# Ledger of designs, part 1: peptides against a protein of PDB entry 3JWR

All scores and structures are predictions.

Target 1, 323 residues: chain A of PDB entry 3JWR
Amino acid sequence: TRELQSLAAAVVPSAQTLKITDFSFSDFELSDLETALCTIRMFTDLNLVQNFQMKHEVLCRWILSVKKNYRKNVAYHNWRHAFNTAQCMFAALKAGKIQNKLTDLEILALLIAALSHDLDHRGVNNSYIQRSEHPLAQLYCHSIMEHHHFDQCLMILNSPGNQILSGLSIEEYKTTLKIIKQAILATDLALYIKRRGEFFELIRKNQFNLEDPHQKELFLAMLMTACDLSAITKPWPIQQRIAELVATEFFDQGDRERKELNIEPTDLMNREKKNKIPSMQVGFIDAICLQLYEALTHVSEDCFPLLDGCRKNRQKWQALAEQ
Target 2, 298 residues: chain A of PDB entry 3JWR as posed
Amino acid sequence: TRELQSLAAAVVPSAQTLKITDFSFSDFELSDLETALCTIRMFTDLNLVQNFQMKHEVLCRWILSVKKNYRKNVAYHNWRHAFNTAQCMFAALKAGKIQNKLTDLEILALLIAALSHDLDHRGVNNSYIQRSEHPLAQLYCHSIMEHHHFDQCLMILNSPGNQILSGLSIEEYKTTLKIIKQAILATDLALYIKRRGEFFELIRKNQFNLEDPHQKELFLAMLMTACDLSAITKPWPIQQRIAELVATEFWEQGDQVGFIDFVCTQLYEALTHVSEDCFPLLDGCRKNRQKWQALAEQ
Below, numbering starts at 1 at the first letter of every chain, in headers, positions and changes, except where a header shows other numbers.
Peptide ipSAE is a variant of ipSAE made for these designs: the mean of its two directions, with the distance scale d0 fixed at 1.0 Angstrom where the peptide's residues are scored. Compare it only between designs on the same protein; published cut-offs may not carry over.
A fold fails the geometry check if it doesn't show the stated peptide or something in it is severely misdrawn.

## One batch from the design tools (peptide; aimed at target 1 L189 A287)

Design b1_p8_1 (made by RFdiffusion4)
Pose (drawn by RFdiffusion4):
Structure b1_p8_1 (pose): chain A 298 residues (1-255, 281-323), chain P 8 residues (1-8)
Amino acid sequence: as target 2 above (298 residues)
Amino acid sequence: DFYDFWDF
């Protein structure tokens, strides 16, 4: 509660000061308080704060709530992951220049979604919870964990003093939630796979176009995956270390080149055809693929 | 195998 006092009264530094405009950004050296501050700057500089009548008091409580609902004992899928995703999402809209391509309702939704796309993640994949007959698997059909991440995000937004959406017309609120649900579900790697083929062709055939309502919401799913694993596009020292965490969390459940080829370069290439200023992601990606390949050969 | 490594 004091954490709210100190936060709701500190100056939020500029985006330039926070270097959150950068695809090469890192959080390793930031404190907890600093990461919440960057998030406020994100909402502010995306005009989300002013266009949706958000009170500084409420946004702060909500951000803090999401922070405390990520598990500390979990190796990679903790708060810093949700944060590093939202920052990548933020960097994509700004430096990658996409904000000029989509509505205010969509930008708000993507940010809220990117921040909460893994809430309460217990350090285990959908495959495991299904095979171990976790009650969550009994409750949800497909995209089990991602359904849960959303059930949580919504639970928090309905919490008192957390209604950062309270300023929306009922129609606005109603469709924003629809997009948020779509966004969080799209971080299921299975859906990314079962859908990307359609998108990779509209790109390949120079036919892809945002104006099309459907082609847009598909892209929005592809954008979510693009930020969800943006960690693979980081400078080598960072990718080296964050790969260490994904490593431990996986081995805890058990108790790189093939993946990048299979899942990543394919995607970031498509994102750049959609937006050239998003190329740093593709550059950093194949750059790490280069280092992992060299290591694979010892 | 490599897929499950990041599959979360």
Fold by OpenDDE base, seed 3:
Structure b1_p8_1 (fold): chain B 323 residues (1-323), chain A 8 residues (1-8)
Amino acid sequence: as target 1 above (323 residues)
Amino acid sequence: DFYDFWDF
């Protein structure tokens, strides 16, 4: 395609030029081509292209295939969300110094998972899928969409000309797919809530050890969630704009719940309750986000900008909730 | 599944 030719022939700017190492990064001014160039830079600077002998054209095709399999009519859970999740992962690995704590296979899996974790997202949550008796709800009992996202990820990885993992041994391939699956499934907030207590307790007791395989798996799950939710850490103008995209998608679901299911939506998905957004954001930060970024900062102090951003946005949302 | 709503 013309898009593939343009991407494959383009000079890839440095991570410094692209500012993709910054936790404050914004993609708002970037074209789709520039987001793909940023993605190539992430793979290159993490040594994944060299270590796993990726062909440049295959990587370009894979990136474009992943981007193509996000829906354009979904307000928030689209390619830009996946790209920003991957950028936060890259920043956490580089600026946050987490790269030195992980294997190359773990890093490879996390980056692929971050880009793929919401593939073919339909702009509705697992609860809607279940209540609407969608065919996907018959295939999976829990984490319905996350299983679907992984299936889409696997389909793309196995598609002709998209096989970025062809340089791996059989054992490396199996390990990578296992980690990708676990990482994508970990983006289900229900699973995060179930597992986070163990992570926080290990941190609190100063017993956290990445040399333990179980604790390593737990950390990778927490890191995925931290990157997935990283919009809450962004500078206020960016956070506010992303919150509007999230609200738009949630209100669209709420409208469908009324029309298709004859259900009154929750306040979060109720368009008539837009004035509750600031207080709901404070509640979300307190219930889900703050403790995660505190714990992550304890693992690596260089991740502090995520925690600091989250705290600053809490203050901004609280001020709006008091008006 | 209150937290299924907060995916951002």
Scores: peptide ipSAE 0.088, ipTM 0.854, DockQ to the pose 0.468
OpenDDE base, seeds 1, 2, 4, 5: peptide ipSAE 0.092, 0.086, 0.085, 0.082; ipTM 0.859, 0.851, 0.852, 0.851; seed 1 fails the geometry check

Design b1_p8_1_s1 (made by RFdiffusion4, then SolubleMPNN; from b1_p8_1, 6 letters changed)
Fold by OpenDDE base, seed 1:
Structure b1_p8_1_s1 (fold): chain B 323 residues (1-323), chain A 8 residues (1-8)
Amino acid sequence: as target 1 above (323 residues)
Amino acid sequence: SDLEFYAF
């Protein structure tokens, strides 16, 4: 395609030029082509292209295929969300120095997972999928959408000309797919809530050890969630704009819940309760975000900008909730 | 519940 030709022929700017190592990164000014160029740079600077012998054209095609399989009519859970999740992963690996704590296969899997974690997202949560009797709810009991996202990820990876993992051994391939699946499934906040207590307790007791395979798996899950939620850490103008996108998507679901299911939406998804957004954001930060970024900063102090950003945004939301 | 705060 013309898009593939343009991407494959383009000079890829440095990570410094693209500012993709910054935790404060914003994609708002970037074209779709520039987001794809950033993605190529992430793979290159993590040594994934070299270590796994990726062909440039195949990587370009894969990136464009991933981007194409996000819906354009979804306000938040689209290509830009996945791209920002992957950028935060890249920043955490590089600037946050987490790269040195992980294997090349884990890094490969996390980057693929971050880009793929919301593939074909429909702008509705698992609760809506269950209550609407959607066909996906017949396939999976829990984490319905996350299983679907993984299935879409696997489909793309196996598509002709998109096989970025073709340079891996059979064992490396199996390991990578296992980690991708676990990482995508970890983005279900319901699973995060169930598992986070173990992680926080290990940190609190100073017993956290990445050499333990179970603790490694737990850490990768927490890191995925930290990157997925990273919008909450962004500079206030970016945070506020993203919160508006999230609210738009949630209100669209709430409108559908009223119309299609005859259900009164929760306050979070109720368009009539938009004035509660600031207080709900404070509640979200306190209940979900702060402890995660505190724990992540304990694993690597260079991740402090995420925690600092989250704290600053809590203050901003609290000030709005008091008006 | 913590589930009420899936805000991102």
Scores: peptide ipSAE 0.115, ipTM 0.846, DockQ to the pose 0.402
OpenDDE base, seeds 2, 3, 4, 5: peptide ipSAE 0.103, 0.111, 0.115, 0.107; ipTM 0.837, 0.842, 0.843, 0.836; seed 5 fails the geometry check

Design b1_p8_1_s2 (made by RFdiffusion4, then SolubleMPNN; from b1_p8_1, 6 letters changed)
Fold by OpenDDE base, seed 3:
Order: sequence, then structure tokens, then C-alpha cells
Structure b1_p8_1_s2 (fold): chain B 323 residues (1-323), chain A 8 residues (1-8)
Amino acid sequence: as target 1 above (323 residues)
Amino acid sequence: SDLEFYNF
């Protein structure tokens, strides 16, 4: 395609020029081509292209295929969300120095997972899928959408001309797919809530050890969630704009819940309750985000900008909730 | 419920 030719021929700017090592990064000013260039830079600077012998054209095609399999009519859970998740992962690995704590296969899996974790997202949550008796709800009992996202990821990875993992041994390939699956499934916040207590307790007791395979798996799950939720850490103007996109998508679901399911939506998804957004954001930060970024900062102090951003946004949302 | 905070 013309898009592939343009991407494959383009000079890829440095990570410094693209600012993709910054936790404060924003994609709002970037074109789709520039987001793809940023993605190439992430793979290159993590040594994934060299270590796994990726062909440049194959990587370009894969990136464009992933981007194409996000829906354009979804307000938040689109390519830009996946790209920002991957950028936060890259920043956490580089600036946060987490790269030094992980294997190349783990890094490869996390980056693929971050880009792929919401593939073909429909702008509705697992509860809606279940209540609407959608065909996907018959295939999977738990983490319905995350299983679907992984299936889409696998389909793309196996598609002709998209096989970025062709340089791996059979064992490396199996290991990578296992980690990708676990990482995508970890983006189900229901799973996060279920598992986070173990992680926080290990940190609190100073017993956290990345050499333990179970604790490593737990950490990768927490890191995925931290990157997925990273919008809450962004500078206030960016945070506000993303919160509006999220609210738009949730209100669209609430409107569908009224129309299709004949139910009253929760306050979160109720367009008439827009005035509760600030207080709901404070509640979200307190219930879900703060402890995660505190724990992550304990694993690597260089991740502090995520925690600091989250705290600053809590204060901003609280000030709006008091008005 | 903790599920109501799926905002980000």
C-alpha cells in the first residue's frame, strides 16, 4: 500500500526528537504516520529489531496492521490509546530503567501486548458484552474482551507479511506468546483488583523478588496495568482531554444500555451525571491508581514521574469536585 | 463497586 511504502521509506527520528522517553508525552499533535514512526523507534531502541532479526518492511506492515484493526468510531479505546500504552511502556523501560530487570523476550512480549491489548475494541465493557448476550460472551466466561484482543493479536502475528516473530526459535515463540497472552489478560481491571493485593503485600514486606518466576509474572501484569492507566499520570491539560474521551465512550455505552437493554446506566456511564466526573476521577485515583504507582516507584524510583503526575491530577480533580 | 472506576 502507499501507506506502507511511505512508512518503510521514512527516516525514523531519534527517541529524543520524538520525546517518547518522556512520561509527560502527548500524541495529540502527531499524525498516524508519526505514531507509526514512534513505534518503529521503540522496537529499535529496545534492541528488538536486532536481537530478533526483524525485517523493516515486516515490522512496518505489522504496525500498520495493528493500527488498522482498531476501530475509528470508538472514542477512547482506539489506536491512540494502544499507542500511548506502548509509549508509557517504552518510557518505563528506558527512563524508568525497568529494561535492566527484564529479559529481551519479556520486553518484546510487553511491547507487542501494549500495542495489541485492545484490538477490535467495541467501545463497551465486558459487563455490556455479557448482558447483551453477545456471541463473544458464549466463547469466554471471564475477561471476554481481553481474550478477543489476544485472538486478534495472534491473527495479525500469523498473517502473511506480518510475522515479526519469525526470527524466534520455537521455544522463544511459545514463551513470547504466553507472556503476550498474560499481559493482555492483565489489562482486565477485574484481574488487577484480584491480584494487586499480593503485589502490594510483597512490596510492603520488602519481600519482592524479580528472580522468582511467579513474582516476575505478577510484576509484568502490574506494569501492563500501570501503562494502560497512564493517562491519569499525564500533565493536567492532557489528562482532562483524555478524561473527556473516556467519558464520551462511557456515555455512548450508557445510551446503548438504555436503548438496547432497557436499563438505567451507572453514574459513570450516565450522560446526565456528567457533573460527577471530578468526584468519580478522585475515587478512581484513590481506589485503583495511587497504590499501583507507589508500588511501581518502589520497584524503580525512576518511575516517580508517574506517581507525581497521578497525585497532581488527584488534586486537580478534587478541586473541581469541591466546586 | 471497584468496577465503576474503569475510566482510564
Scores: peptide ipSAE 0.092, ipTM 0.838, DockQ to the pose 0.442; fails the geometry check
OpenDDE base, seeds 1, 2, 4, 5: peptide ipSAE 0.088, 0.089, 0.092, 0.089; ipTM 0.838, 0.833, 0.838, 0.834; seeds 1, 2, 4, 5 fail the geometry check

Design b1_p8_1_s3 (made by RFdiffusion4, then SolubleMPNN; from b1_p8_1, 4 letters changed)
Fold by OpenDDE base, seed 1:
Structure b1_p8_1_s3 (fold): chain B 323 residues (1-323), chain A 8 residues (1-8)
Amino acid sequence: as target 1 above (323 residues)
Amino acid sequence: SDLEFWDF
């Protein structure tokens, strides 16, 4: 395609020029081509292209295939969300110095997972999929969408000309796919809520050890969630704009719940409750976000900008909730 | 809880 030719021939700017190591990064000013260039830079600067012998054209095609399999009519869970999740992962690995704590296969898997974690997202949550009796709800009992996202990821990885993992051994390939699956499934907030207590307790007791395979898996799950939720850490103008996108998608679901399922939506998904957004954001930060970024900062102090951003946004939302 | 519906 013309898009592939343009991407494959383009000079890829440095990570410094692209500012993709910054926790404060925004994609709002970037074209789709520039987001793809940023993604190439992430793979290159993590040494993934070299270590796994990726062909440049294959990587370009894969990135464009991933981007194409996000829906354009979804307000938040689109390519830009996946791209921002991957950028936060890159920043956490580089600026947050988590790269030195992980294997090359774990890094490869996390970056692929971050880009792929919401593939073909429909702008509705697992609860809606279950209540609407969608065919996906018959295939999976839990984490319905995350299973679908992984299936889409696997489909793309196996598609002709998209095989970015072709340089891996059979054992490396199996390991990578296992980690990708676990990482995508970890983006189900229900699973995060279930598992986070173990992680926080290990940190609190100073018993956290990345050489333990179970604790490593737990850490990768927590890191995925930290990157997925990273919008809450962004500078206030960015956070407000992303919160509006999330609210738009949730209100669209609530409108569908009322119309299609004949149910009253929750306050979070009720368009008439827009005035509760600030207080709901404070509640979300306190219940879900703060302790995660605190724990991540204990694993690597260089991740502090995520925690600081989250704290600053809590104060901003609280001030709006008091008006 | 309302927290179960947060899908970010």
Scores: peptide ipSAE 0.154, ipTM 0.852, DockQ to the pose 0.526
OpenDDE base, seeds 2, 3, 4, 5: peptide ipSAE 0.114, 0.145, 0.161, 0.144; ipTM 0.841, 0.850, 0.848, 0.847; seeds 3, 4 fail the geometry check

Design b1_p8_1_s4 (made by RFdiffusion4, then SolubleMPNN; from b1_p8_1, 5 letters changed)
Fold by OpenDDE base, seed 4:
Structure b1_p8_1_s4 (fold): chain B 323 residues (1-323), chain A 8 residues (1-8)
Amino acid sequence: as target 1 above (323 residues)
Amino acid sequence: SDLEFYDF
């Protein structure tokens, strides 16, 4: 395609030029081509291209295939969300120095997972999928969409000319796919809520050890969630704009819940309760986000900008909730 | 739980 030719022939700017190591990064000014160039840079600077002998054209095709399999008519859960998740992962690995704590296979898996974690997202949550009796709800009992996202990820990885993992041994391939699956599934907040207590307790007791395979798996899950939720850490103007996209998507779901399911939506998805957004954001930060970024910062102090951003945004939302 | 409202 012309898009592939353009991407494959383009000079890939440095990570510094692209600012993709910054926790404060915004994609708002970037074209789709520039987001793809950023993604190439992430793979390159994480040594994944070299270590796993990725062909440039194959990587370019894979990135474009991933991007193509996000829906354009979904307000928040689109390519830009996946791209921002991957960028936060890259920043956490590089600037946050988490790269030094992980294997190349884990890094490879996390980056693929971050880019792929919401593939073919429909702008509705698992609860809606289940209540609407969607065919996907018959295939999976829990984490319905996350299973679908992984299936889409696997389909793309196995598609002709998209096989970025072809340089891996059979064992490396199996390991990578296992980690990708676990990482994508970890983006289900229901699973995060179930597992986070173990992570926080290990941190609290100073017993956290990445040399333990179970704790490593737990950490990768927490890191995925931290990147997935990273919009809450962004500078306030970016945070507000992303919160508007989230609210738009949630209100669209709530409108569909009223129309299609004849139910009253929750406050989070109720357009009539938009004035509760600031207080709900404070609640979300307190219930879900703060402790995660505190724990992540304990694992790597260089991740502090995520925690600091989250705290600052809490204060901003609280000030709006008091108005 | 109230945390189940954060399904997104």
Scores: peptide ipSAE 0.291, ipTM 0.883, DockQ to the pose 0.415
OpenDDE base, seeds 1, 2, 3, 5: peptide ipSAE 0.275, 0.282, 0.281, 0.281; ipTM 0.878, 0.882, 0.877, 0.882

Design b1_p8_2 (made by RFdiffusion4)
Pose (drawn by RFdiffusion4):
Structure b1_p8_2 (pose): chain A 298 residues (1-255, 281-323), chain P 8 residues (1-8)
Amino acid sequence: as target 2 above (298 residues)
Amino acid sequence: SSFTDFWD
């Protein structure tokens, strides 16, 4: 509760000061309080704060709530992951220049979604919770964890003093939630795979176009995956270390080049055809693929 | 796919 006092009264530094405009950004050296501050700057500089009548008091309580609902004992899938995804999402809209391509309702939704796309993640994949007959698997059908991440995000938004959406017309609120649900579910790698082929062709055939309502919401799913694993596009020292955490969390459940080829370069290439200013992601991606390949050969 | 197990 003091954490709210100190936060709701501190000055939010500029985006330039926070270097959150950068695809090469890192959080390793930030404190917890600083990461919440960057998030406030994100909402502010995306005009989300003014256009949706958000009170500084409420947004702060909500951001803090999401922070405390990520598990600390979990190796990679903790708060810093949700944060590093939202920052990548933020950097994509700004420096990658996509904000000029989509509505205010969509931007708000993407940011809320990117922040909460893994809430309460218990450090284990959908495959494991299904095979171990976790009650969550009994409750949800497909995209089990991602359904849960959403159930949580919504639970928090309905919490008192956390209704950062309270300023929306009922129609606005109604469709924003629809997009948030779609965004969070799209971080299921299975859906990314079962859908990307369709998108990769509209790109390949120079046919892809945002104006098309459907082609847009597909892209929105592809954008979510693009930020969810943006960690692979980081400078080598960072990619080296964050790969260390994904490594431990996986080995805890058990108790790179093929993946980048299979999952990543394919995607970031498509994102750049959609937006050239998003190329740093593709550059950083193949750059790390280069270093992992060299290591694979010892 | 086995390619996704690690980062899943």
Fold by OpenDDE base, seed 4:
Structure b1_p8_2 (fold): chain B 323 residues (1-323), chain A 8 residues (1-8)
Amino acid sequence: as target 1 above (323 residues)
Amino acid sequence: SSFTDFWD
């Protein structure tokens, strides 16, 4: 395609030029092509292209395929969300120095997972999928959409001309896919809530050890969630804009719940409860985000900007809630 | 919890 030709022929700017190592990064001003270029740079600077012998054209095609399999009519859970998740992962790995704590296969898996974790998202949550009796709800009991996201990820990885993992041994391939699956599934906040207590306790007791395979898996899951929720850490203008996108998508679901399911939506998805957004954001930060970024900062102090951003946004939302 | 659906 012309898009592939353009991407494959383009000079890929440095990570510094693209600012993709910054925790304060915003994609708002970037074209789709530029987001793809950023993604190439992430793979290159994480040594994934070299270490796993990725062909440039194959990587370009894969990136475009991933982007194509996000829906454009979804307000928040689209390519830009996946891209921002991956960028936060990249920043956490580089600027946050987590790269030094992980294997190349883990890094490869995390980056692929971050880009792929919401593939074909429909702008509705698992509860809606279940209540609507969607065919996917018949295939999976838990983490319905996350299983679908992984299936889409696997489909793309195995598609002709998209096989960025072709340079891996059989064992490396199996390991990578396992980690990708676990990472994508970890983006289900229900699983995060279930598992985070173990992680926080290990940190609290100073018993956290990345050389333990179980703890490594746990950390990768927490890191995925931290990147997935990273919008809450962004500078306030960026945070507000993303919160508007989230609210738009949630209100769209709420409208559908009223119309299609004849139910009153929760406050989170109720357009009539827009005035509760600031207080709900404070609640979300306190219940979900703060402890995670605190724990991540304990693993790597260089991740502090995420925690600091989260704290600052809590203050901003609290101020709005008091008006 | 409604928070399980928040942001993702």
Scores: peptide ipSAE 0.097, ipTM 0.863, DockQ to the pose 0.724
OpenDDE base, seeds 1, 2, 3, 5: peptide ipSAE 0.057, 0.094, 0.095, 0.061; ipTM 0.828, 0.863, 0.864, 0.836; seed 3 fails the geometry check

Design b1_p8_2_s1 (made by RFdiffusion4, then SolubleMPNN; from b1_p8_2, 7 letters changed)
Fold by OpenDDE base, seed 4:
Structure b1_p8_2_s1 (fold): chain B 323 residues (1-323), chain A 8 residues (1-8)
Amino acid sequence: as target 1 above (323 residues)
Amino acid sequence: PPYVRFYS
């Protein structure tokens, strides 16, 4: 395709030029091509291209395939969200120095997972999918969409000309897929809520050890969530804009709930309750975000900008809630 | 709004 030709022939700017190591990164000004170039740079600078002998054209095709399999008519859960999740992962690995704590396979899996974690998202949550009796709800009981996202991820990885994992041994391939699946499934916040207590307790007791395979798996799950939610850490103007996108998508779901299911939506998804957004954001930060970024910072102090950003945005939302 | 249901 023309898009592939353009991407494959393009000079890939440095991570410094692209600012993809910055926790304050914004994609708002980037074209789709530039987001793809950023993604190539992430793979390259994490040594994944070299270590796993990725062919440039194959990587380019894979990136474009992933991007193509996000819906353009979804306000928030689209390619840009996946891209921003991956960028935060990259920043956490590089600037946050988490790269030094992980294996190459884990890094490979996390980056693929971050880019793929919301593939073919429909702009509605698992609850809506279940209540609408969607076919996917018949296949999976829990984490319905996350299972679908992984299925889409696997489909792309196995598609002709997209096989970026072809340089892996059988065992490496199996390990990578396992980690990808776990990482994508971990983006179900219900699972995060279920598991986070174990992670926080390990941190609190100073017993956290990445050499323990179980704790490693737990950490990767927490890291995925931290990146998935990273919009809450962004500089305030970026945070506000992303919050508007989330609100748009949630209100669209609420409108559909009224129209299609004849139910009153929750405040979170109720357009008529938009005045509650600031207080809901404060509640979300307190209940979900702060402790996670605190714990992540304990694992690697260089991740502090995420925590700091989250705290600053809490203050901003609180100020709005008091008006 | 938050990514999950409202928390007080």
Scores: peptide ipSAE 0.074, ipTM 0.850, DockQ to the pose 0.276
OpenDDE base, seeds 1, 2, 3, 5: peptide ipSAE 0.077, 0.068, 0.069, 0.074; ipTM 0.857, 0.844, 0.843, 0.854; seeds 1, 2, 5 fail the geometry check

Design b1_p8_2_s2 (made by RFdiffusion4, then SolubleMPNN; from b1_p8_2, 6 letters changed)
Fold by OpenDDE base, seed 4:
Structure b1_p8_2_s2 (fold): chain B 323 residues (1-323), chain A 8 residues (1-8)
Amino acid sequence: as target 1 above (323 residues)
Amino acid sequence: PDYLRFWS
């Protein structure tokens, strides 16, 4: 395609030029092509292209395929969200120094997972999918959409001309897919809530050890969540704009719940309760985000900007809630 | 809180 030709022929700017190592990164001003270029740079600078012998054209095609399989009519859970998740992962790995703590396969898996973790998202959550009796709800009992996301990821990875993992051994391939699956599934906040206590306790007791395979898996899950929620850490203008996108999508779901399912939506998804957004954001930060970024910072102090951003945004939301 | 169940 013309798009592939353009991407494959383009000079890929440095990470410094693209600012993709910054925790404060924003994609608002970037074209789709530029987001793809950023993605190439992430793979390159993490040595994934070289270490796993990726062909440039194949990588380009894969990126475009992933992007294509996000829906444009979804306000928040679209390519830009996936891209921002991956960028945060990249920043956490590089600037946050987490790269030094992980294997190349883990890094490869995390980056693929970050980009793929919401593939074909429909703009509704698992609860809606289940209540609407969607066919996907018949296939999976829990983490319905996350399983679907992984299925989409796997489909793309196995598509002709998109096989960025073709340079891996059989064992490496299996390991990578396992980690990708676990990472994508970990983005289900229900699973995060279920597992985070173990992680926090390990940190609290100073018993956290990445050399332990179980703890490694746990950490990767927490890291995925940290990147998935990283909008909450962004500079306030960026945070506000993203929060508006989230609210838009949630309100769209709420509208559908009211119209199609004849139920009153929860406050989070109720357009009529827009005035509660600030207080709900404070609650979300306190209940979900703060401890995670605190723990992550404990693992790597260079991730502090995420925690700092989260704290600053909490203050901003709290101020709005008091008005 | 109920909203936590609906975020994802």
Scores: peptide ipSAE 0.096, ipTM 0.878, DockQ to the pose 0.586
OpenDDE base, seeds 1, 2, 3, 5: peptide ipSAE 0.095, 0.089, 0.094, 0.084; ipTM 0.875, 0.873, 0.877, 0.874

Design b1_p8_2_s3 (made by RFdiffusion4, then SolubleMPNN; from b1_p8_2, 7 letters changed)
Fold by OpenDDE base, seed 1:
Structure b1_p8_2_s3 (fold): chain B 323 residues (1-323), chain A 8 residues (1-8)
Amino acid sequence: as target 1 above (323 residues)
Amino acid sequence: PPYLEFYS
């Protein structure tokens, strides 16, 4: 395609030029082509292209395929969300110095997972899928959408001309897919809530050890969540804009719940409850975000900008809630 | 707006 030709022939700017190592990164000013170029740079600077012998054209095609399999009519859970999740992962690995704590396969898996974690998202949560009796709800009992996202990820990875993992050994391939699956599934916030206590307790007791395979898996899950939620850490103007996108998507679901299911939506998804957004954001930060970024900062102090951003945005939302 | 539903 013309798009593939353009991407494959383009000079890929440095990470410094693209500012993709910054935790404060914004994609708002970037074209779709530029987001793809950023993605290539992430793979290159993490040494994934070299270490796993990726062909440039195949990588380009894969990126475009991933982008294409996000829906344009979804306000928040689209390519830009996936891209920002991956960028935060990249920043955490590089600027946050987490790269040195992980294997190359884990890094490869995390980057693929971040880009793929919401593939074919439909702008509705698992609860809606379940209550609407969608066909996907017959396939999976829990983490319905996350299973679907992984299935889409696997489909793309196995598609002709998109096989970026073809340079891996059989064992490396199996390991990578396992980690990708675990990472995508970990983005189900219900699972995060279930598992985070173990992680926080390990940190509190100073018993956290990445050499333990179970703790490694737990950490990768927490890191995925931290990147998935990273919009809450962004500079205030960026945070506000993203919050508007989230609200739009949630209100769209709430409207559908009323119309299609005859259900009164929760305050979170109720368009008539816009005035509660600031207080709900404070609640979300306190209940979900702060402790996670605190724990992550304990693992790597260079991740502090995420925690600092989250704290600053809490203050901003609290100020709005008091008006 | 909150990014995610509160799960209990």
Scores: peptide ipSAE 0.070, ipTM 0.849, DockQ to the pose 0.280
OpenDDE base, seeds 2, 3, 4, 5: peptide ipSAE 0.060, 0.068, 0.065, 0.068; ipTM 0.835, 0.851, 0.845, 0.845; seeds 3, 5 fail the geometry check

